# Designs tried in a protein design run: peptides against a protein of PDB entry 5VVV. Part 152

Target 1, 276 residues: chain A of PDB entry 5VVV
Amino acid sequence: FLCGVVEGFYGRPWVMEQRKELFRRLQKWELNTYLYAPKDDYKHRMFWREMYSVEEAEQLMTLISAAREYEIEFIYAISPGLDITFSNPKEVSTLKRKLDQVSQFGCRSFALLFDDIDHNMCAADKEVFSSFAHAQVSITNEIYQYLGEPETFLFCPTEYCGTFCYPNVSQSPYLRTVGEKLLPGIEVLWTGPKVVSKEIPVESIEEVSKIIKRAPVIWDNIHANDYDQKRLFLGPYKGRSTELIPRLKGVLTNPNCEFEANYVAIHTLATWYKSN
Target 2, 276 residues: chain A of PDB entry 5VVV as posed
Amino acid sequence: FLCGVVEGFYGRPWVMEQRKELFRRLQKWELNTYLYAPKDDYKHRMFWREMYSVEEAEQLMTLISAAREYEIEFIYAISPGLDITFSNPKEVSTLKRKLDQVSQFGCRSFALLFDNIDHNMCAADKEVFSSFAHAQVSITNEIYQYLGEPETFLFCPTEYCGTFCYPNVSQSPYLRTVGEKLLPGIEVLWTGPKVVSKEIPVESIEEVSKIIKRAPVIWDNIHANDYDQKRLFLGPYKGRSTELIPRLKGVLTNPNCEFEANYVAIHTLATWYKSN

## One batch from the design tools (peptide; made by RFdiffusion4, then SolubleMPNN)

Design b2_p22_4_s4 (from b2_p22_4, 13 letters changed)
Fold by OpenDDE base, seed 1:
Structure b2_p22_4_s4 (fold): chain B 276 residues (1-276), chain A 22 residues (1-22)
Amino acid sequence: as target 1 above (276 residues)
Amino acid sequence: MELEKKYEESKKKYKEEALKDL
């Protein structure tokens, strides 16, 4: 069971010392996972093709080493979906080289994210792939196999919540293709019925699990505040029954942008997890 | 320019959806 934090917000990323302090807190609270997915890291999303500099590499190596010291699984995410051409072998090879670099930093766990992108393929991809889901699954499976089938590999669908599913969760052709064609060792990220789910009913997890043919990992936006700079979410982790735990592969909270605001959010997630 | 525009448009769509769900 993956339990911890995703740094997945829009806004200024946390500094390396905040991330190290996070790992210490995660270990102390018996949490085990950190997902590196900051939207404003240019080399994560907009400039995903760009290799890390020597200085950036040294920082990431140090961060991954610190995660290992605190027994925290460091998952590196990349979000190529803004402008990748899935049918272009050069794009696939560029993605492979980027993940090879991160593997050299000592990273062993990875995520490929297709959140917050348009559902439209380019003309070249339409000639090769029968749907957007087929294009995403093809590259994801190829990357997963290329990396030697790592123990933890995550996929974030473009339809990552109930409100994004067309026509709905149980009838989505996109999620059906993901469930049927995505290799079984690849985990699927999900935010619940909504982008920000106040509640995640057990029945909603049973519904999505049926179509994706696996238990999801919750990307939990309950404490996310990047959408409203006037709000801080300081309340406890709530609206999730402990009956979800045996029906999930994990829970990763995407908390407030302000690192110092997240003590209650993360501590109460840990209390919730240990209550099962 | 085009990538920055796509990024800002995606961020806007996310924020608009997140706010509807509150």
Scores: peptide ipSAE 0.667, ipTM 0.947, DockQ to the pose 0.970; fails the geometry check
Fold by OpenDDE base, seed 3:
Structure b2_p22_4_s4 (fold): chain B 276 residues (1-276), chain A 22 residues (1-22)
Amino acid sequence: as target 1 above (276 residues)
Amino acid sequence: MELEKKYEESKKKYKEEALKDL
C-alpha cells in the first residue's frame, strides 16, 4: 500500500530542504511514499525533453538518497502529454533517455502522467493509434518494459476522475482501453468522483476498479489549494472510509502549496491509514 | 509561446473544474 504525499500542485515547487523535511515527517508518521510531480518544474512538464544539468542532477541524487535514508519510496513523475508525438520513435527515445538519466540518480520508481491535456491527437498519431488511450497505453507499456518492469510504476489517465469520464466511469471507452491494454504491473492514479473529491464512496472505487481492472492509487486533492491561493485547507483528512484501504493500491495526498500548512493534512492521513 | 499557452489553458481548466467541485 503506497501512502504519503504527491507534490503535484500548480505553483512554486518545494525546495530541496522542505522535501527532505517531508521525508523525515513521512517516516515518523509511518508513511512510505513521495511522488515528485511539481507542475511548475519545467523539466517535469513543459520541457520534459530537457536533460537535467550537472547541478540539477546533484540535487536530485541528494534528494533520492535522502528519501532512501528515511525509507521513503521516491517516485519520479514525468508529464510529456502537452506536446509529445506518441507515434514518433524520436520522442519515445527522448523519453527513455530522460528516464535513464533519472535512473542513474538512483531512482527505481516512476510515473507517466497524462493529466490536464487536450484529448486531440496530431495527424501522425491518428494514423498509428485507434484512440488517445491506445497511444498513451502504448508508450506507457513500452517505457515500463524498457525500465525493466520496476516494482512501482504509475500511470495518470487523462480521465483521472469521475467528472472527466465520457460518457461516465463505467462506460468510458478511454478507461476501458486503459484497463484492457495497460500492463497489469502498472498502477493507475485516480482523484475520485471529482478533481477535488469531498467524499470518495466505496462504490465509486468499486466502479472505477472494475473498468481499469485493478485497485487505483488515489491522488487525493482534498487539501490542494493551487486552484485558489486565498484558501488554506487546515482540516483533517476526511470523507474517506477506512473500508477503502483494502480496495486501493494507495493514497497520495496533494496538499497545500505552502509546505508549512500541511502538518494536519499529512498527520491525519497517517492516522487514517493506521486505523485499518 | 504555443506550449506556454497550452500549459496556461490546461491550468485554467483544472482551476475551473476544481472550483466547481467545492
Scores: peptide ipSAE 0.653, ipTM 0.944, DockQ to the pose 0.970
Fold by OpenDDE base, seed 5:
Structure b2_p22_4_s4 (fold): chain B 276 residues (1-276), chain A 22 residues (1-22)
Amino acid sequence: as target 1 above (276 residues)
Amino acid sequence: MELEKKYEESKKKYKEEALKDL
């Protein structure tokens, strides 16, 4: 069971010292996972093709080493979906080289994220792939196999919540394709019925699990504030029955952008996880 | 320009959806 934090917000990424402090807190609270997915890190999303510099490499190696020291699984995410051409072998090769570099930093767990992108494929991709889901699954499976089928590999769908599913969760052709074609060793990220789910009913997890043919990992936006930085979410982790735990592969909270605001959010997630 | 525009449009859409659900 993956339990911890995703740094998955829009806005200024956390500094390396904040991330190391997070690992200390996660270990202390018996949480086990950190997902590196800061949307405003240029080499994560907007410039995903660009290799890390020597200086950036040293920082990431140090960060990954620190996660290992605190027994925290470091998952490196990349979000190529803004401008990748899925049908172009050079794009796939570029993605492979980027993940090879991160593997050299000592990373062993990875994620491909297709959140917050346009649903329209380019003309070249439409000639090769039957749908956007087929294109995403194809590259994800190829990368997963290329990396030697790592123990932890995550996929974030473009339809990552109930409100993004057309016509609905149980009938989504996109999620059906993901469920049927995504390799079984790849985990699927999900935010619940909504982008920000106040509640995640057990029945809603049973519904999505049926179509994706696996238990999801919750990307939990309950404490996310990147959509309205005038708000701080200081309340406890709530609106999730402990009956979800045996029905999930994990829970990763995407908390407030302000690192110091997240004590209650993360601590109460840990209490929730240990209460089952 | 085009990539930055796509990024800002995607971010805007996310924020709009996140706010509808509050």
Scores: peptide ipSAE 0.658, ipTM 0.945, DockQ to the pose 0.919
Fold by OpenDDE base, seed 4:
Structure b2_p22_4_s4 (fold): chain B 276 residues (1-276), chain A 22 residues (1-22)
Amino acid sequence: as target 1 above (276 residues)
Amino acid sequence: MELEKKYEESKKKYKEEALKDL
């Protein structure tokens, strides 16, 4: 069971010292996972093709080493979906080289994120792939296999919540393709019925699990505030029955952008997790 | 320009959806 934090917000990424402090807190609270997915890391999303500089590499190596020191699984995410051409072997090779670089930093766990992108494929991709889901699954499977089938590999679908599913969760052709074609060792991220789910009913997890043919990892936006800079979510982790725990592969909270605001969010997630 | 615009448009769409769910 993956339990911890995803740094997955829009806005100023946490500094390395905040991330190290996070790992210390995660260990102390018996949480086990950190997903590196800061939207405003240029080399994560916008410039995903760009290799890390020597200085950036040193920082990431230090960060990954710190995660290991605190027994936190460091998952490196990349979000190529803004401008990748899935059918272009050079793009696939570029993605491989980027993940190879991160592997050299000592990273062993990875994620491919296709959140917050348009469903439109380019002409070249439409000639090769039957759907957007087929394109995403193809590259995800290829990368997963290329990396030697790492123990933890995550996929974030473009339809990552109930409200994004067309026509709905149980009938989504996109999620059906993901469920049928994504290799079984790849985990699927999900935010619940909504982008920001006040509640995640058990039935909603059963519904999505059926179509994706696996238990999801919750990317939990309950404490996310990147959509409204005037809000801080200081309340406890709530609206998730502990009956979800045996039905999930994990829960990663995407909390407030303000690192200092997240004590209650993360601590109460840990309490929730340990209450089962 | 074009990539930055696409990023900002995606971010805007996310924020709009996140706010609808509140």
Scores: peptide ipSAE 0.667, ipTM 0.947, DockQ to the pose 0.940

Design b2_p22_5_s1 (from b2_p22_5, 10 letters changed)
Fold by OpenDDE base, seed 3:
Structure b2_p22_5_s1 (fold): chain B 276 residues (1-276), chain A 22 residues (1-22)
Amino acid sequence: as target 1 above (276 residues)
Amino acid sequence: SIEEKYAESKEFYKKVALEDLA
């Protein structure tokens, strides 16, 4: 069971010292996972093709080493979906080289994210792939196999919540393709019925699990404030029955952008996880 | 541009997230 934090917000990324402090807190609270997915990191999303500099490499190696010191699984995410051409072998090779570099930093766990992107494929991809889901699954499976089938590999679908599913979760052709064609060792991220789910009913997890043919990892936006930075979400982790725990592969909270505001969010997630 | 695509993505997310809270 993956339980911890995703740094997955729009806004100023946390500094390396905040991330190390996070790992210390995660260990202390018997949480086990950090997903590196800061949307405003240019080499994560906008400029995903760019290799890390020597200085950035040293920082990431130090961060990954610190995660290991605190027994925290460091998952490196990349979000190529804004402008990748899935059918282009050069794009696939560029993605492979980027993840090879991160693997050399000592990273062993990875994620491919296709959140918040247009469903329209380019003309070249339409000639090769029958749908956007087929394109995403093809590259995700290829990268997963290329990396030697790492123990933890995550996929974020473009339909990552109930409200994004057309016509609905159980009938989505996109999620059906993901469930049928995504390799079984790849985990699927999900935010619940909504992007910001006040509640995640057990029945909603049973519905999505059936179509994706696996238990999801919750990307939980309950404490996210990047959509309105005038708000701080200081309340407890709530609206999630502990009956979800045996029906999930994990829960990763995407909390407030302000690192110092997240004590209650992360601590109450840990309490929830231990209450099972 | 890639910056425009990023901005559109961010504004789409923000809009939906605010609607989810209403």
Scores: peptide ipSAE 0.733, ipTM 0.969, DockQ to the pose 0.947
Fold by OpenDDE base, seed 5:
Structure b2_p22_5_s1 (fold): chain B 276 residues (1-276), chain A 22 residues (1-22)
Amino acid sequence: as target 1 above (276 residues)
Amino acid sequence: SIEEKYAESKEFYKKVALEDLA
């Protein structure tokens, strides 16, 4: 069970010292996972093709080493979906080289994110792939196999919540393709019925699990505030029955951008997790 | 541009997230 934090917000990423402090807190609270997915890291999303500099490499190596020191699984995410051409072998090779570099930093766990992108494939991809889901699954499976089938590999679908599913979760052709064609060792990220789910009913997890043919990992936006910088979410982790725990592969909270605001959010997630 | 695509992605997310709070 993956339980911890995703740094998955839009806005200023946390500094390395905050991330190290997070790992100390995660260990202290018996949480085990950190997903590196800061939207404003240019080499994560906007300029995903760009290799890390020597200085950036040293920082990431130090961060990954610190996660290991605190027994926190460091998952490196990349979000190529803004402008990747899935059918172009050069794009696939570029993605491989980027993940090879991160593997050299000592990273062993990875994620491919296709969140918040247009559902329309380019003309070249339409000639090769039957659907957007087929294109995403193809590259995800190829990368997963290329990396030697790492123990933890995550996929974030474009339909990552109930409200994004067409026509709905149980009938989505996109999620059906993901369920049928995504290799079984790849985990699927999900935010619940909504992007910001006030509640995640057990029945909603059973529904999505059936179509994706696996238990999801919750990317939980309950404490996310990147959509409104005037709000701070200081309340407890709530609206999630403990009956979800045996039906999930994990829960990763995407909390407030303000690192110092997240004590209650993360601590109450840990209390929730340990109550099962 | 890639910056425009990023901005559109961010504004899409922000819009939906705000609607989810209503």
Scores: peptide ipSAE 0.739, ipTM 0.969, DockQ to the pose 0.948
Fold by OpenDDE base, seed 4:
Structure b2_p22_5_s1 (fold): chain B 276 residues (1-276), chain A 22 residues (1-22)
Amino acid sequence: as target 1 above (276 residues)
Amino acid sequence: SIEEKYAESKEFYKKVALEDLA
């Protein structure tokens, strides 16, 4: 069970010292996972093709080493979906080289994120792939296999919540393709019925699990505030029955952008997780 | 540009997230 934090917000990323403090807190609270997915890391999303500089590499190596020191699984995410051409072997090779670089930093767990992107494939991809889901699954499977089938590999679908599913979760051709074609060792990220799910009913997890043919990892936006910097979510982790735990592969909270605001969010997630 | 695509993506997310809170 993956339980911890995703740094997955839009806005100023946490500094390395905050991330190290996070790992210390995660360990102390018996949480085990950190997903590196800061939207404002230009080399994560906008400029995903760009290799890390020597200085950035040193920082990431230090961060990954710190995660290991605190027995936290460091998952490196990349979000190529804004402008990748899935059918272009040069794009695939570029993605491979980027993940090879991160592997050299000592990273062993990875994620491919296709959140918050247009469903429209370019003309070249339409000639090769029958759907956007097929394109995403193809590259995800290829990368997963290329990396030697790492123990933890995550996929964030474009339809990552109930409200994004067309026509709905159980009938989504996109999620059906993901479920049928995504290799079984790849985990699927899900935010619940909504992007910001006030509640995640058990039935909603059973529904998505059926179509994706696996238990999801919750990317939990309950404490996310990147959509409104005038709000801080200081309340406890709530609206998730503990009955979800045996039905999930994990829960990664995407909390407030303000690192200092997240004590209650993360601590109460840990309490929830241990209340089994 | 890629920056425009990123901005559009971000604003789309923000809009939906705000709607989810209503």
Scores: peptide ipSAE 0.744, ipTM 0.970, DockQ to the pose 0.941
Fold by OpenDDE base, seed 2:
Structure b2_p22_5_s1 (fold): chain B 276 residues (1-276), chain A 22 residues (1-22)
Amino acid sequence: as target 1 above (276 residues)
Amino acid sequence: SIEEKYAESKEFYKKVALEDLA
């Protein structure tokens, strides 16, 4: 069971010292996972093709080593979906080289994220792939196999919550393709009925699990404030029954951008997790 | 541009997230 934090917000990423402090807190609270997915890391999303510099490499190696020191699984995410051409073998090779670099930093767990992107494929991809889901699954499976089928590999679908599913969760051709074609060792991220889900009903997890043919990992935006930095979510982790725990592969909270605001959010997630 | 695509993505997310809180 993956339980911890995703740094998955829009806005200023946490500094390396904050991330190290997070790992200490996660260990202390018996949480086990950190997903590196800061939207404003240029080499994560906008400039995903760009290799890390020597200085950036040293920082990431130090960060990954710190996660290991605190027994936290460091998952490196990349979000190529804004401008990747899935059918272009050079793009696939570029993605492989980027993940090879991160593997050299000592990273062993990875994620491919296709959140918050247009559903439209380019003309070249339409000639090769039957649908957007087929294109995403193809590259995800290829990368997963190229990396030697790592123990933890995550996929974030473009339809990552109930409100993004067409026509709905149980009938989505996109999620059906993901469920049928994504390799079984790849975990699927899910956000619940909405982008910001006040509640995640058990029945909603049973519904999505059926179509994706696996228990999801929750990317939980309950404490996310990147959509309105004038708001701080200081309340407990709530609106999630402990009956979800046996039906999930994990929960990763995407909390407030302000690192110091997240004590209650993360601590109460840990209490929730240990209550089952 | 890639910056425009990023901005559009971010604003779409922000809009939906705010609607989810209403």
Scores: peptide ipSAE 0.743, ipTM 0.970, DockQ to the pose 0.946

Design b2_p22_5_s2 (from b2_p22_5, 11 letters changed)
Fold by OpenDDE base, seed 1:
Parts: structure tokens; sequence; C-alpha cells
Structure b2_p22_5_s2 (fold): chain B 276 residues (1-276), chain A 22 residues (1-22)
């Protein structure tokens, strides 16, 4: 069971010292996972093709080593979906080289994210793939296999919550393709019925699990505040029955952008997890 | 541009997230 934090917000990323402090807290609270997915890391999303510099590499190596020291699984995410051409072998090769570099930093767990992108494929991809889901699954499976089928590999669908599913969760051709064709060793990220789910009913998890043919990992936006700079979410982790735990592969909370505001959010997640 | 694509993506997310709070 993956339980911890995803740094997945649109905003100023946490500094390395904050991330190290996070790892210390996660270990103390018996949480086990950190997903590196800061939207404002240019080489994560907007410039995903760009290799890390020597200086950036040294920082990431140090960060990954720190995660290992505190027995936290470090998952590196990349979001190529803004402008990737799935059918172009050069694009696939570029993605492979980028993840090879991160592997050299000591990273062993990875995620491919296709959140918040246009649902339309380019003309070249339409000639090769039957649907957007087929294109995403194809590259994800290829990368997963290329990396030697790492123990932890995550996929974030474009339809990552109930309200993004067309026509709905149980009848989504996109999610059906993901469920049927995504290799079984790849985990699927999900935010619940909504992007920001006040509640995640057990029935909603059973519904999505059926179509994707696996238990999801929750990307939980309950404490996310990157969409409104006037708000801070300081309350406890709530609206999730502990009955969800045996029905999930994990929970990663995407909390407030302000690192100092997240003590209650993360601590109460830990309490929730241990209460099962 | 890539910047425009990024901003469009961000705004789509923000709009939906704000709607979810209603």
Amino acid sequence: as target 1 above (276 residues)
Amino acid sequence: SLEELYEKSKELYKKKALEDLK
C-alpha cells in the first residue's frame, strides 16, 4: 500500500530542504511514499524533453538518496502529454533517454502522467492509434517494459476522476481501453468522483476498479489549494472511509502549496491509514 | 506555444477544482 505525499500542484515547488524534512516526517509517521510531480518543474511537464543539467542532476541525486535514507519510496513523474506525438519513434526515444538519466540518479520508481491535456490526437497519431487511450497505453507499456518493469510504475489517465469520464465512469471507452490494455503491473492514479473530492464513496472506487481492472492509487486533492491563492486547507484528512484501504493500492495526498501548512493534512492521513 | 498550452491546462484544472467546491 502506497501512502504519503504527491508534490503535484501548480505553484512554486518545494525546496530541497523542505522535501528532506518531508521525508523525515513521513518516516516518523510510518508513511512510505513521495511522488515527485511538481507542475512548475519545467523539465517535468512543459519541457519534458530536456535533460537535467549537471547541477540539477546533483540535486536530484541528493534528494533521491535522502528518500532512501528515510526509507521513503521516491517516484519520479513525467508529464509529456502537452505536446508529445505518440506515433513518433523519436519522441519515444527522447522519453526513454530522460528516464534513463533519472534512473542513473538512483530512481527506481516512475510515473507517466496524462492529466489536464487536450483529448484530441494530432493527425499523425490518428493514423496509427485507434484512440487517445490506445496511444497513451502503447507508450506507457513500452516505457514500463523498457525500464525493466519496475516494482512501482504509475499511470495518470486523462480521465482521472468521475466528472472527466465520458459518458461516465462505467461506460468510458477511454477507461475501458486503459483497463484492458495497460499492463497489469502498472498502477492507475485517480482523484475520486471529482478533481477535488470532498468525499470518496466506497461504491465509486468499486465502479472505477471494475473498468480499469485494478485497485487505483488515490491522488487526493482534498488539501490542494493551487487553484485558489486565497485559501488554505488546514483541516484533517476526512471524507474517506477506512473501508477504502483494502480496495486501494494507495493514497498520495497533494496538499497545500505552502509546505508549512501541511502538518495536520499529512499527520491525519497517517492516522487514517494506521486505523485500518 | 508550450507556455500557452501549459497555461490552458492549468486554467482548465483550476476552473474544475473551483466548481467542485460548490
Scores: peptide ipSAE 0.703, ipTM 0.965, DockQ to the pose 0.943
Fold by OpenDDE base, seed 4:
Structure b2_p22_5_s2 (fold): chain B 276 residues (1-276), chain A 22 residues (1-22)
Amino acid sequence: as target 1 above (276 residues)
Amino acid sequence: SLEELYEKSKELYKKKALEDLK
C-alpha cells in the first residue's frame, strides 16, 4: 500500500530542504511514499525532453538518497502529454533517455502522467493509434518494459476522476482501453469522483476499479490549494472511509503549496491509514 | 508555444477544481 505525499501542484515547487523534512515526517508517521510531480518543474512537464543539468542532477541524486535514508519510496513522475507525439519513435527515445538519466540518480520507481491535457491527438498519432487512450497505453507499456518492469510504476490517466469520464466512469471507452491494455503491473492514479473530491465513496472506487481492472492509487486533492491561492486547507483528512484501504493500492495526498501548512493534512492521513 | 499549452492546462485544472468546491 502506497501512502504518503505527491508533490503534484501548480506553483512554486518545494525546496530540497522541505522535501527532506517531508521525508523525515513521512518516516516518523509510518508513511512510505513520495511522488515527485511538481508541475512547475520545467523538466517534468513543459520541457520534459530536456535532460537535467549537472547541478540539477546533483540535487535530484541527493534528494533520492535522502528518501532512501528515510525509507521513503521516491517515485519520479514525468508529464510529456502537453506536446508529445506518441507515434514518433524519436519522442519515445527521448522519453527513455530522460528516464535513464533519472534511473542513474538511483531512482527505481516511476510515473507517467497524462493529466490536464487535450484529448485530441495530432494527425500523425491518429494514423497509428485507434484512440488517445491507445496512444498513452502504448507508450506507457513500452516505457514500463524498457525500464525492466519496476516494482512501482504509475500511470495518471487523462480521465483521472469521475467528472472527466465520458460519458461516465463505467462506460468510458478511454478507461476501458486503459483497463484492458495497460499492463497489469502498472498502477493507475485516480482523484475520486471529482478533481477535488470532498468524499470518495467506496462504491465509486468499486466502479472505477472494475473498468480499470485494478485497485487505483488515490491522488488526493482534498488539501490542494494551487487552484486558489487565497485558500489554505488546514483541516484533517476526512471524507474517506477506512473501508477504502483494502480497495486501494495507495493514497498520495497532494496538499497545500505552502509546505508548512501541511502538518495536519499529512499527519491525519497517517492516522487514517493506521486506523485500518 | 509550450508556455501557452502549460497555461491552458493549468487553467483547465483550476476551473474544474473550483467547480468541485461548489
Scores: peptide ipSAE 0.706, ipTM 0.965, DockQ to the pose 0.933
Fold by OpenDDE base, seed 5:
Structure b2_p22_5_s2 (fold): chain B 276 residues (1-276), chain A 22 residues (1-22)
Amino acid sequence: as target 1 above (276 residues)
Amino acid sequence: SLEELYEKSKELYKKKALEDLK
């Protein structure tokens, strides 16, 4: 069971010292996972093709080493979906080289994210793939196998919540393709019925699990505030029955952008996890 | 531009997130 934090917000990423402090807190609270997915890391999303510089490499190596020190699984995410051409072998090779670099930093867990992108493929991809889901699954499976089938590999679908599913969760051709074609060792991220789910009913998890043919990992936006800079979410982790725990592969909270505001959010997640 | 694509995606997310709070 993956339980911890995803740094997955839009806005200024946390500094290395904050991330190290996070690892200390995660260990103390018996949480086990950190997903590196800051939207404003240009080499994570906007410029995903660009290799890390020597200086950036040193920082990431240090961060990964710190995660290991605190027994936190460090998952490196990349979001190529803004402009990747899935059918172009050069794009696939570029993605492989980028992840090879991160592997050299000591990273062993990875994620491919296709969140917050348009559903339309380019003309070249339409000639090769039957659907957007087929294109995403193809590259994800290939990367997963190329990396030697790491123990932890995550996939974030474009339809990552109930409200993004067309026509709905149980009838989504996109999610059906993901369920049928995504290799079984790859985990699927999900935010619940909504982008920001006040509640995640057990029935909603059963519904999505059926179509994707696996228990999801919750990317939980309950405490996310990157969509409204005037709000801070300081309340406890709530609206999730502990009955969800045996039905999930994990829960990763995407909390407030302000690192200092997240004590209650993360601590109460830990309490929730231990109370099953 | 790639920057425009990024900002567009961000704004779409923000809009949906705000709607979820209503």
Scores: peptide ipSAE 0.701, ipTM 0.964, DockQ to the pose 0.945
Fold by OpenDDE base, seed 3:
Structure b2_p22_5_s2 (fold): chain B 276 residues (1-276), chain A 22 residues (1-22)
Amino acid sequence: as target 1 above (276 residues)
Amino acid sequence: SLEELYEKSKELYKKKALEDLK
């Protein structure tokens, strides 16, 4: 069971010292996972093709080493979906080289994210793939296999919540393709019925699990505030029955952008997890 | 531009997140 934090918000990323402090807190609270997915990291999303510099490499290597020190699984995410051509072998090779570099930093867990992108494929991809889901699954499976089938590999679908599913969760051709064709060792991220789910009913998890043919990992936006700069969510982790725990592969909270505001959010998640 | 695509994506997310709170 993956339980911890995803740094997955829009806005100023946390600094390395904050991330190290986070790892210490996660260990103390018996949480086990950190997903590196800061949307404003240019080499994560907009410029995903660009290799890390020597200085950036040193920072990431140090960060990954710190995660290991605190027994936190460090998952490196990349979001190529803004402009990748899935059918272009050069794009695939570029993605492989980028993840090879991160592997050399000591990273062993990875994620491919296709959140918040257009459903339209370019002309070249339409000639090769039957659908957007087929294109995403193809590259994800290839990368997963190329990396030697790491123990933890995550996929974030474009339809990552109930309200994004067309026509709905149970009848989504996109999610059906993901469920049928995504290799079984790859985990699927999900935010619940909504982008910001006030509640995640057990029934809603059973519904999505059927179509994706696996228990999801919750990317939980309950404490996210990147959509409203005037908001801080300082309340407890709530609206999730502990009956979800045996029906999930994990829960990763995407909390407030302000690192210092997240004590209650992360601590109460830990309490929730240990209460099972 | 890539920046324009990024900003459009961000704004779409923000809009949906705010709608979820209503």
Scores: peptide ipSAE 0.694, ipTM 0.963, DockQ to the pose 0.948

